# Peptides against a protein of PDB entry 3VZA: the designs that were tried, part 116

Target 1, 98 residues: chain A of PDB entry 3VZA
Amino acid sequence: RVERLCKSKELFEERLGLEIRRIHNEQLQFIFRHIDHKDPDKPYMFTLSINEQGDYEVTSCTPPLDCISEFQLKVRETNNFSAFIANIRKAFTALSFK
Target 2, 62 residues: chain B of PDB entry 3VZA
Amino acid sequence: AAYVTQLYYKISRIDWDYEVEPARIKGIHYGPDIAQPINMDSSHHSRCFISDYLWSLVPTAW

## One batch from the design tools (peptide; made by RFdiffusion4, then SolubleMPNN)

Design b2_p23_1_s2 (from b2_p23_1, 10 letters changed)
Fold by OpenDDE base, seed 5:
Structure b2_p23_1_s2 (fold): chain B 98 residues (1-98), chain C 62 residues (1-62), chain A 23 residues (1-23)
Amino acid sequence: as target 1 above (98 residues)
Amino acid sequence: as target 2 above (62 residues)
Amino acid sequence: ILEEIPEEEWTEKDYEMFDKLLE
């Protein structure tokens, strides 16, 4: 099962162009690649934690997204984490067209 | 990696077929209404196209 | 891109976080 889990993770990383890392201070870093078709390896990232109130908190976003605070509010209200991630990727994609 | 893989499924609702050749992107996307098969030859597409396509399966409605 | 922390060093809060994410 461990081997299958490793393979699964690798397939998701490559095919979705999304890497998920547990980083310092009990946070997750979400790294999107394959956003810019001219530079597929260019990372678009945000970090996420659960704050002291138990709510989702975006602790960084690189490059910055004007909509990230609204998305944070939306995911807190809806608990739709899938839509949260998908909308962030959509926003990064839009940003890549400058 | 169990938590992370579960999170990938939570995000994408995709279940991969792990028994096919590496160049074959095969799986099932479980949407709210209908399950949709995924079956692509990765050699026929760019990495960006593949990712864009797969993400297009994920609803953005809150 | 930041350094990944191995799972053997994860805290209880990490598991709580994943429980929330997977809720």
Scores: peptide ipSAE 0.746, ipTM 0.962, DockQ to the pose 0.900
Fold by OpenDDE base, seed 3:
Structure b2_p23_1_s2 (fold): chain B 98 residues (1-98), chain C 62 residues (1-62), chain A 23 residues (1-23)
Amino acid sequence: as target 1 above (98 residues)
Amino acid sequence: as target 2 above (62 residues)
Amino acid sequence: ILEEIPEEEWTEKDYEMFDKLLE
């Protein structure tokens, strides 16, 4: 049911602190919040598309992550999208400590 | 949005209990081995702690 | 944070993308 899907999305957004948006140019934006305990609403974001070769491509990352290119390679190799997202969040978390 | 909710499950492997009070974070995480219950009182934790805890359930091994 | 595009405007590539993500 649509209502259940909407509620599910809201619960995931709040509890995981992850919002997923379909944005322009056939991309997805992943927005992490609840990363910085001192500023829970500060967003950590990246955008993702499928390139012409059919591969995952990170089109932006804010703030930038040195490891994002390696993660892109790893997800292409493994197709483990869960680990991809989890590792990005882990990297953002580490970055938030500065 | 079926695709987005499916993606959340694909990422987290969490299935929420939708019948509990809003302050109760209840669900099941389906890991590769054993399913783990989730049962938290959100009023006892910060949003960041809750998120960190839930993400700790998600493996980072490729 | 960018503007969300409603599902009514999704393209064939969007569905292909999600199919890949959900493999």
Scores: peptide ipSAE 0.747, ipTM 0.963, DockQ to the pose 0.878
Fold by OpenDDE base, seed 1:
Structure b2_p23_1_s2 (fold): chain B 98 residues (1-98), chain C 62 residues (1-62), chain A 23 residues (1-23)
Amino acid sequence: as target 1 above (98 residues)
Amino acid sequence: as target 2 above (62 residues)
Amino acid sequence: ILEEIPEEEWTEKDYEMFDKLLE
C-alpha cells in the first residue's frame, strides 16, 4: 500500500502538473507546472496555512495574482477547496498569456 | 503520503488505473453526474496538453 | 520551491490542517 501511495503521488504530480509540499511553519506549498506551453517546467506556486482563527490563508503567491484575495474569501465561504485550486490554476494560466 | 494522495483526489476527483503501462494515462473522473473514463496515450500529447485536459474536468464553480 | 518537511516531523496542527482540507 505504501508503494502504491508513492506511485499515486508521482502520477498526480506529473499528470496534473501539481506538486504539494509540506514546508516550514506548518504550511503547504502548491506548485503548478505545465502552465506555460513554451516553458512547461516554469513553476507557478502559492503557499497556504490555517491561521489562528482556523481559516485558510494564502501566505504567498508567485507570480502574484490579483484574484487571490477574492479566492481566499470564496474558499472560506464555500469550503470548496477543489474549486479553489482549480480557479488558481485557471488564473495562472491566464497570466501566462500576459 | 496518504494525506497528500487523499488531497489530490479531493482536488481532482480522479482515480488512476495503476495497473497499466506508464505511457497509458487511464483512470476515472468522478463528476457530480456520471463518472467519465480517462484513457490517453501520453506519447500522442504534450505534458501541458495532458494537464490542461485533466484540469478541464475539474469544475471551477464555487 | 521550498524545502519539504518529512512526515515524521509533522505536528498535530498539520494533521488538523489536512482534516480541514479533506472535510
Scores: peptide ipSAE 0.744, ipTM 0.962, DockQ to the pose 0.891
Fold by OpenDDE base, seed 2:
Structure b2_p23_1_s2 (fold): chain B 98 residues (1-98), chain C 62 residues (1-62), chain A 23 residues (1-23)
Amino acid sequence: as target 1 above (98 residues)
Amino acid sequence: as target 2 above (62 residues)
Amino acid sequence: ILEEIPEEEWTEKDYEMFDKLLE
């Protein structure tokens, strides 16, 4: 089962172009690749934590997204984490065309 | 990697078929109403196309 | 891209965070 879990993670990372890392200060880093078709390995990233109130908090976003604050509000309201991640990727994709 | 793997499923709602050859991207996406099979030959597509396609299966409605 | 912290070093808050993400 351990081997299966490792394989599963690798498949998700490659196929979704999304890496999830537990980083310092009890945060998660989400790293999107495969965004720019001309530069597939270029990372688009954000970091996430749970703040003192127990709410989702985006602690960084690289490159910055104007919509990230709105998405943070939306995920707090709906708890739809899937839509949260998908919308961020959509926004990064749109940014790559500019 | 149990928690991270669970999170990937929470995000994507995709369950992979782990018994196929690496070049075959096979699995099932579980939408709110239907289950959509995934069956792609990775040699026919770029990594970016594959990722874009898979993400297109994930609803963005809040 | 930042350094990953192994699960052996995860804290109680990490598990609480994942519980929230997975609820």
Scores: peptide ipSAE 0.742, ipTM 0.963, DockQ to the pose 0.871

Design b2_p23_1_s3 (from b2_p23_1, 10 letters changed)
Fold by OpenDDE base, seed 3:
Structure b2_p23_1_s3 (fold): chain B 98 residues (1-98), chain C 62 residues (1-62), chain A 23 residues (1-23)
Amino acid sequence: as target 1 above (98 residues)
Amino acid sequence: as target 2 above (62 residues)
Amino acid sequence: IPEEIPEEEWTEKDFEMFDKLLK
């Protein structure tokens, strides 16, 4: 089971170009790669935590996204985390074209 | 890696076929209505194209 | 770089906390 889980993680990381890391202060770090076709390894990332009110909060976003606050609101309203992540990736993709 | 793999599935709704050769990207995307097979030869595509394609399967509607 | 931030182990508590976002 552990071996399969490790392989699964690796496949997701490579194929989706998304790394998910548990980091300090009860945060998750989401690192997108394969965004910029000219620089596939360039990371686009954000961190997520739960604030004192119990709401999910984006604690960092690099590069910055103007829409991230709206997405944070939307995910709080809908709990559609899949759409949240997908929309962030879409926004990063748009940003990569300059 | 149990928790993160569950998270990946809940994000992407993709289940990989782990029995095929490494160059074959094969799996199933489970949309809210229908399931869609994934079957790609990675040697024919860039990493970015593959990722873009797979993410295109994920709905962005809230 | 992102990899410079040390990675920590997931806990059941972590999963329960973040799982409520996942439907």
Scores: peptide ipSAE 0.442, ipTM 0.939, DockQ to the pose 0.476
Fold by OpenDDE base, seed 2:
Structure b2_p23_1_s3 (fold): chain B 98 residues (1-98), chain C 62 residues (1-62), chain A 23 residues (1-23)
Amino acid sequence: as target 1 above (98 residues)
Amino acid sequence: as target 2 above (62 residues)
Amino acid sequence: IPEEIPEEEWTEKDFEMFDKLLK
């Protein structure tokens, strides 16, 4: 089971180009790669926590996204975490063309 | 890795086939309405294309 | 770089904290 879980994690990381890391202060770091087709290893990342009110809070975003505040609002309203992550990736993708 | 893999499923709704050769990307995406099979030869595509394609399966509607 | 922040181990409490907010 442990071996399967490790393999699963590696498959997701490579195929989705998304690394999810547990970091200090009860935060998650989401690192997108495979965004820039000219530089597939270039990371696009953000960190996420649960604030004192129990809401998702984006604590950092690199590179910055103008839409990140709106997405934070949307995920708080809908609890659609999947759409939240997918929309962030979409925004990073759009940014890579600028 | 147990918790992060659960989170990956919550995000992507993809279940991989772990019994195929590494170059074969096989699995199932469980969308809200239908389940769509995934079956790709990684040697035929760039890493970026593969990721873009898989993410295209994930709905962005809130 | 992303690797500059040390990675910590997940706990059940950590997962529940995030999962409970997911629909």
Scores: peptide ipSAE 0.427, ipTM 0.939, DockQ to the pose 0.429
Fold by OpenDDE base, seed 5:
Structure b2_p23_1_s3 (fold): chain B 98 residues (1-98), chain C 62 residues (1-62), chain A 23 residues (1-23)
Amino acid sequence: as target 1 above (98 residues)
Amino acid sequence: as target 2 above (62 residues)
Amino acid sequence: IPEEIPEEEWTEKDFEMFDKLLK
């Protein structure tokens, strides 16, 4: 089971180009790669936590996204985390073309 | 780990076929209405294309 | 670089906290 889980994680990381890391202060770090076709290993990342009010909060975004605050609002309203992550990736993709 | 793989599934709704050769990207995307088979030869595509394709399966509607 | 932040182990509590984002 452990071996299968490790394999699963690796497959998701490589195929989605998304690494999810647990970091300090009860935060998750989401690292997207495979965004820039000219530099597939270039990371696009953000960190997420639960603030004192119990709301999900984006604590960092690199490179910065002007839409990240709205996405934070949307995910708080909808609780659609899948769409949240997908929209962030979409935004990073758009940014990579600038 | 178990938790992160569960999170990956909840994000992507993809279930991989773990019994195929490494070069074969095989699985199923479970959308709200229809399940979409995934079956790709990774040697025929760039890493970026593969990721873009898989993410294209994930709805962005809030 | 943010990627250099040390990774910590996942816990059930962590998953439960973030699971509410998932429908």
Scores: peptide ipSAE 0.344, ipTM 0.932, DockQ to the pose 0.432; fails the geometry check
Fold by OpenDDE base, seed 4:
Structure b2_p23_1_s3 (fold): chain B 98 residues (1-98), chain C 62 residues (1-62), chain A 23 residues (1-23)
Amino acid sequence: as target 1 above (98 residues)
Amino acid sequence: as target 2 above (62 residues)
Amino acid sequence: IPEEIPEEEWTEKDFEMFDKLLK
């Protein structure tokens, strides 16, 4: 089962172009690739934590997204984490078109 | 690793078929309504297209 | 990937955060 879990992670990383990393200060880093078709390995990323109030908090976003604050509000309201991540990817995709 | 894979499922709602050849992208997407099969030949598509397609399965409605 | 944000090993506190995300 451990082997399958490792394989599962690798499949998700490659197929979704999404890497999830643990970083300092109890944060998660979400790294999107395969966004820019001209540069598939170009990373688009944000970091996430749970703040002292227990709410989702985006601690960084590179490149910056003007909609990220609204998405943070939405995910707090709906707790729809899937839509949260998907909308961020959608926003990064739109940004990649310049 | 279980936590990470669970998070991937929470995000994508995709369950992969792990018993197929590496070039075959096969699985099931579990949407809020009905499940949809995934079955792609990765050799016929770019990495970006594959990712875009899979993400297109994920609803963006809050 | 920026070197300013290095990856670290998962800890119990990280697992707690995961639990909140997955709940």
Scores: peptide ipSAE 0.287, ipTM 0.918, DockQ to the pose 0.469

Design b2_p23_1_s4 (from b2_p23_1, 8 letters changed)
Fold by OpenDDE base, seed 4:
Structure b2_p23_1_s4 (fold): chain B 98 residues (1-98), chain C 62 residues (1-62), chain A 23 residues (1-23)
Amino acid sequence: as target 1 above (98 residues)
Amino acid sequence: as target 2 above (62 residues)
Amino acid sequence: IPEEIPESEWTEKDYQMFEKLLE
């Protein structure tokens, strides 16, 4: 079953172009690739943590997104984490068009 | 890896078919109302197209 | 890309975070 989990993770990473990593300072890093069709390996990423109040907090975003603060508010209000991630990817995609 | 894989499902609502050949992207997307099959030949598409397509299945409504 | 931390080093906050994410 451990093998299945590893395979599952790899399939998601490749097919969604999304890598999820636990990094320093108790943060999760979300790395989107396959955004720029001319540079599929170019990473678009943000980091996430839970703040002192127990709320989702975006601790970094590279490249920066003007909408990230609004999305943080929306995910706190709705707890719809799927829409949160999907909207971020959508925003990164729009940004890749320059 | 259990938490991460669960998170991938939480995000995408996709369940892969792990019994098919690597070039076949097969699974099920579970939308809020109806489940839809996924069945793609990866050799026919770019990595970016595949990702874009799969993400298009994920609703962005809050 | 920062170094990934193995699960053996995860803290209680990590698990709380995932519990919230998976809620």
Scores: peptide ipSAE 0.691, ipTM 0.958, DockQ to the pose 0.855
Fold by OpenDDE base, seed 2:
Structure b2_p23_1_s4 (fold): chain B 98 residues (1-98), chain C 62 residues (1-62), chain A 23 residues (1-23)
Amino acid sequence: as target 1 above (98 residues)
Amino acid sequence: as target 2 above (62 residues)
Amino acid sequence: IPEEIPESEWTEKDYQMFEKLLE
């Protein structure tokens, strides 16, 4: 089971180009790669936590996204975390085209 | 890794086939109505194309 | 990129966060 879980994580990281990390201060960091076709290893990142009210809170976004605040609102309203992540990736992709 | 793996499934709704050679990207994407098979030869595509394709399977509707 | 914190050091809030994410 442990081996399967580790392999699964590695497959997701490589194939989706998404790394999920627990970092300091009880935050999750989401690192998107494979966004810029000219620089596949360039990271696009955001960090997430649960605030005192128990709501999703984006604590950082690099590079910054104008839409991130709206997405935070939408995920709080819908609790559709899948769409939240997918929309962020879509936004990062659009940003990479400049 | 259990929580993180579960989160990957929550996000992508993809279940990989772990019994194929590494170059074969095989699995199933479980949409709300239709399950779609995934079967790609990674040697035929860039990493960016593969990721873009897989993410294209994930709905963005809230 | 900050260092990843191993699960052995996760707090109760971490588990609460994942429970929320996975609900």
Scores: peptide ipSAE 0.686, ipTM 0.958, DockQ to the pose 0.858
Fold by OpenDDE base, seed 5:
Structure b2_p23_1_s4 (fold): chain B 98 residues (1-98), chain C 62 residues (1-62), chain A 23 residues (1-23)
Amino acid sequence: as target 1 above (98 residues)
Amino acid sequence: as target 2 above (62 residues)
Amino acid sequence: IPEEIPESEWTEKDYQMFEKLLE
């Protein structure tokens, strides 16, 4: 199972171009790649934590997204984490077109 | 990596076929209604195209 | 890119976070 889990993680990372990392201060970092077709390795990132109230909190976003605060509100309201991540990727994609 | 892999499934609703050759991107996307097979030859596509395609399967409606 | 923290160092809050994410 451990071997399968490792392989699964690698497949998701490469195929989705999404890396999920537990980083300092009990945060998760989501790193999107394969966004810019001219620079597939360029990272688009945000970090996430659970605040004292137990709510999702975006603690950073690089590059910054004007919509990230709205998405944070939406995921708190809907608890649709899949849509949350997908919309962020969509926003990063739009941003990559300059 | 159990939690992380579970999170990937939570996000994407994709279950990979782990028994195929590395160049074959094969799996199942479990949408709200009908499950759709994924079956791509990675050598025929760019990494960006593959990712874009897979993400296109993920609904953005809240 | 910040350093990834291994699971051996994960805290109770980490697991609570994942439980929320996966609910």
Scores: peptide ipSAE 0.691, ipTM 0.958, DockQ to the pose 0.880
Fold by OpenDDE base, seed 1:
Structure b2_p23_1_s4 (fold): chain B 98 residues (1-98), chain C 62 residues (1-62), chain A 23 residues (1-23)
Amino acid sequence: as target 1 above (98 residues)
Amino acid sequence: as target 2 above (62 residues)
Amino acid sequence: IPEEIPESEWTEKDYQMFEKLLE
């Protein structure tokens, strides 16, 4: 049901600290919060699209991650999108301590 | 939206219990082996701790 | 943060993207 879906999205957003948004130019924006324990609302973001070849393409990453290009390659090779997102969050977490 | 909620499950493999009080974080994580219950009192933890814990359930192996 | 686009304005490519993500 529609109300259940809305509640589900809200629970995931709050509990995982992950917001998923469809934005302009047929892109998805992934916004991580709850990364920095000193600033839980600080966003860590990346945007994703499917390029003309049909491959996952990260179109932006804020703050920048040195590993994002490697992760893009790995998700294209493995199609493990869960690991892709989890590894990005891990990388953002590591970045928050530097 | 249906697609977004499906994507959350695809990412996390978590299914929430929607019938409990808001302060109770209750659900099931479906890993490759046996499903594991989630049952937390959110009033006892920070938002960051809760998120870190839940993400710790998600494998990072490619 | 960019404005979210409602599903009523999603294109065929959007749905194809989600189908790939959920594959």
Scores: peptide ipSAE 0.692, ipTM 0.958, DockQ to the pose 0.874

Design b2_p23_2_s1 (from b2_p23_2, 9 letters changed)
Fold by OpenDDE base, seed 3:
Structure b2_p23_2_s1 (fold): chain B 98 residues (1-98), chain C 62 residues (1-62), chain A 23 residues (1-23)
Amino acid sequence: as target 1 above (98 residues)
Amino acid sequence: as target 2 above (62 residues)
Amino acid sequence: SEAEKNESKELLLEIIKNEPVEE
């Protein structure tokens, strides 16, 4: 099972171009790649925590997204984490064309 | 890595077929509607295309 | 479902609690 889990993680990372890392200060780092077709390895990332109120909190976003605050609000309202991540990727994709 | 893999599933709703050869990207996407198969030859596509395609399966409606 | 949506947050907390720090 452990081997399967490791393989699963690797497949998700490569195929989705999304790496999820536990980092310092009780945060998770989400790193998107495969965004810019001209530079597939260019990372687009944000960090996330659950604050003391129990709410999703984006603690950083690189490159910055104008819509990230809105998305944070939306995920707090809907608890639709999947849509949250997908919309962020969509936003990063749009940003890559600038 | 159990929690992380579970999170990937919660995000993407994709379950991979782990029995196929590495060059074959095969799995099932479990959307709100009927489950849809994923089956593509990675050698025929760029990494970016593959990722874009897979993410296109994920609903963005809140 | 709402229950499933809550699972994501719970998973995040479990990762934060149990996964090794990478950075």
Scores: peptide ipSAE 0.717, ipTM 0.956, DockQ to the pose 0.814
Fold by OpenDDE base, seed 2:
Structure b2_p23_2_s1 (fold): chain B 98 residues (1-98), chain C 62 residues (1-62), chain A 23 residues (1-23)
Amino acid sequence: as target 1 above (98 residues)
Amino acid sequence: as target 2 above (62 residues)
Amino acid sequence: SEAEKNESKELLLEIIKNEPVEE
């Protein structure tokens, strides 16, 4: 089962182009790739924590997204984490065309 | 990796078929409606296309 | 469901608590 878990993570990373990493200061880093069709390995990333109030908090976003603050508000209101991640990827995709 | 893989499922609602050959992207997407099968030959698509397609299955409505 | 929505946050907390630091 350990092998399956490792394989599962690798499959998700490659197929979704999304890497999830625990980093310092109780944060998670979400790294999107496969965004720019001309440069599939170009990373688009943000970091996330759960603050003292128990709320989702974006601590960084590279490249920056104008909509990230709104998305943070939306995920706090709806708790729809799936939509949160999907919308961020959608925004990064739109940004890659600029 | 258990929590991370669970998180991937919570994000994507995709369950992979782990018994197929590596070049076959096979699984099931569980959305609000009926479950939809995923069955692709990765050698016939770019990595970006595959990712875009899979993410297109994930609703963006809050 | 509301329970499912809360599961993602709990998973994040478990990852933050238990997964090895990579950076």
Scores: peptide ipSAE 0.716, ipTM 0.956, DockQ to the pose 0.818
Fold by OpenDDE base, seed 5:
Structure b2_p23_2_s1 (fold): chain B 98 residues (1-98), chain C 62 residues (1-62), chain A 23 residues (1-23)
Amino acid sequence: as target 1 above (98 residues)
Amino acid sequence: as target 2 above (62 residues)
Amino acid sequence: SEAEKNESKELLLEIIKNEPVEE
């Protein structure tokens, strides 16, 4: 099962172009690739924590997204984490077209 | 990797078929409606197209 | 369901607790 889990993670990373990393200060880093068709390896990323109130908190976003604060509010209201991630990717995609 | 894999499923609602050849992207997407099969030949598409397509399956409605 | 929606948050917490720090 361990081998399957490793394979599963690799498949998701490559096929979704999304890497999820545990980083310092109790944060997770979400790294999107395959956004810019001209530069598929260019990373678009944000970091996320669960604050002391138990709420989703975006701690950084590179490149910056004007909508990230609104998305943070929406995910806190709805707890729809899937839509949260999908909307961020959609926003990064739009940003890649300048 | 167990928790991360589970998180990928919670995000995408995709379950891969792990017994096919590496060039075959095969799985099932479990959306709000009926489950839809995924079956792509990766050699026919760019990495960006594949990712865009798979993400298009994920609802963005809050 | 509400419980189902909370599963993602619980998973995040478990990752933070158990996964090795990468940077």
Scores: peptide ipSAE 0.715, ipTM 0.955, DockQ to the pose 0.857
Fold by OpenDDE base, seed 4:
Structure b2_p23_2_s1 (fold): chain B 98 residues (1-98), chain C 62 residues (1-62), chain A 23 residues (1-23)
Amino acid sequence: as target 1 above (98 residues)
Amino acid sequence: as target 2 above (62 residues)
Amino acid sequence: SEAEKNESKELLLEIIKNEPVEE
């Protein structure tokens, strides 16, 4: 089972092009790759925490997204974390064409 | 990695088939309506295409 | 479901609490 868990994580990282890391100060870092077809290894990332109020809080976004504050509001309203992540990736994808 | 793996599932709703050869991307996506199979030959696609395709399975409706 | 939505947040908290710090 441990072997499967390790393999599973690796498969998700490679296939989704999404790495999830715990970083300092009680945050998670979400790193998207495979966004720019001309530069597949270019990272697009944001960091996330759960604040003292229990709300999702984006603590950084690189490159910055104009829509990230709206997405934070939406995920707080809906608690649809999957849509939150998917929409961020969609926004990064759109940004890569600029 | 148990929690992280669970989070990947919560995000993507994909369950991989771990018994196939590495070049085969096989699994099941559990969408809101009906489960859909995933079955790709990675050697026939770019990494970006594969990722884009898989993410296209994930609903963006809030 | 609402329960599923809550699970995501709880899962995040568990990761933040238990996973090794990488940065």
Scores: peptide ipSAE 0.716, ipTM 0.956, DockQ to the pose 0.813

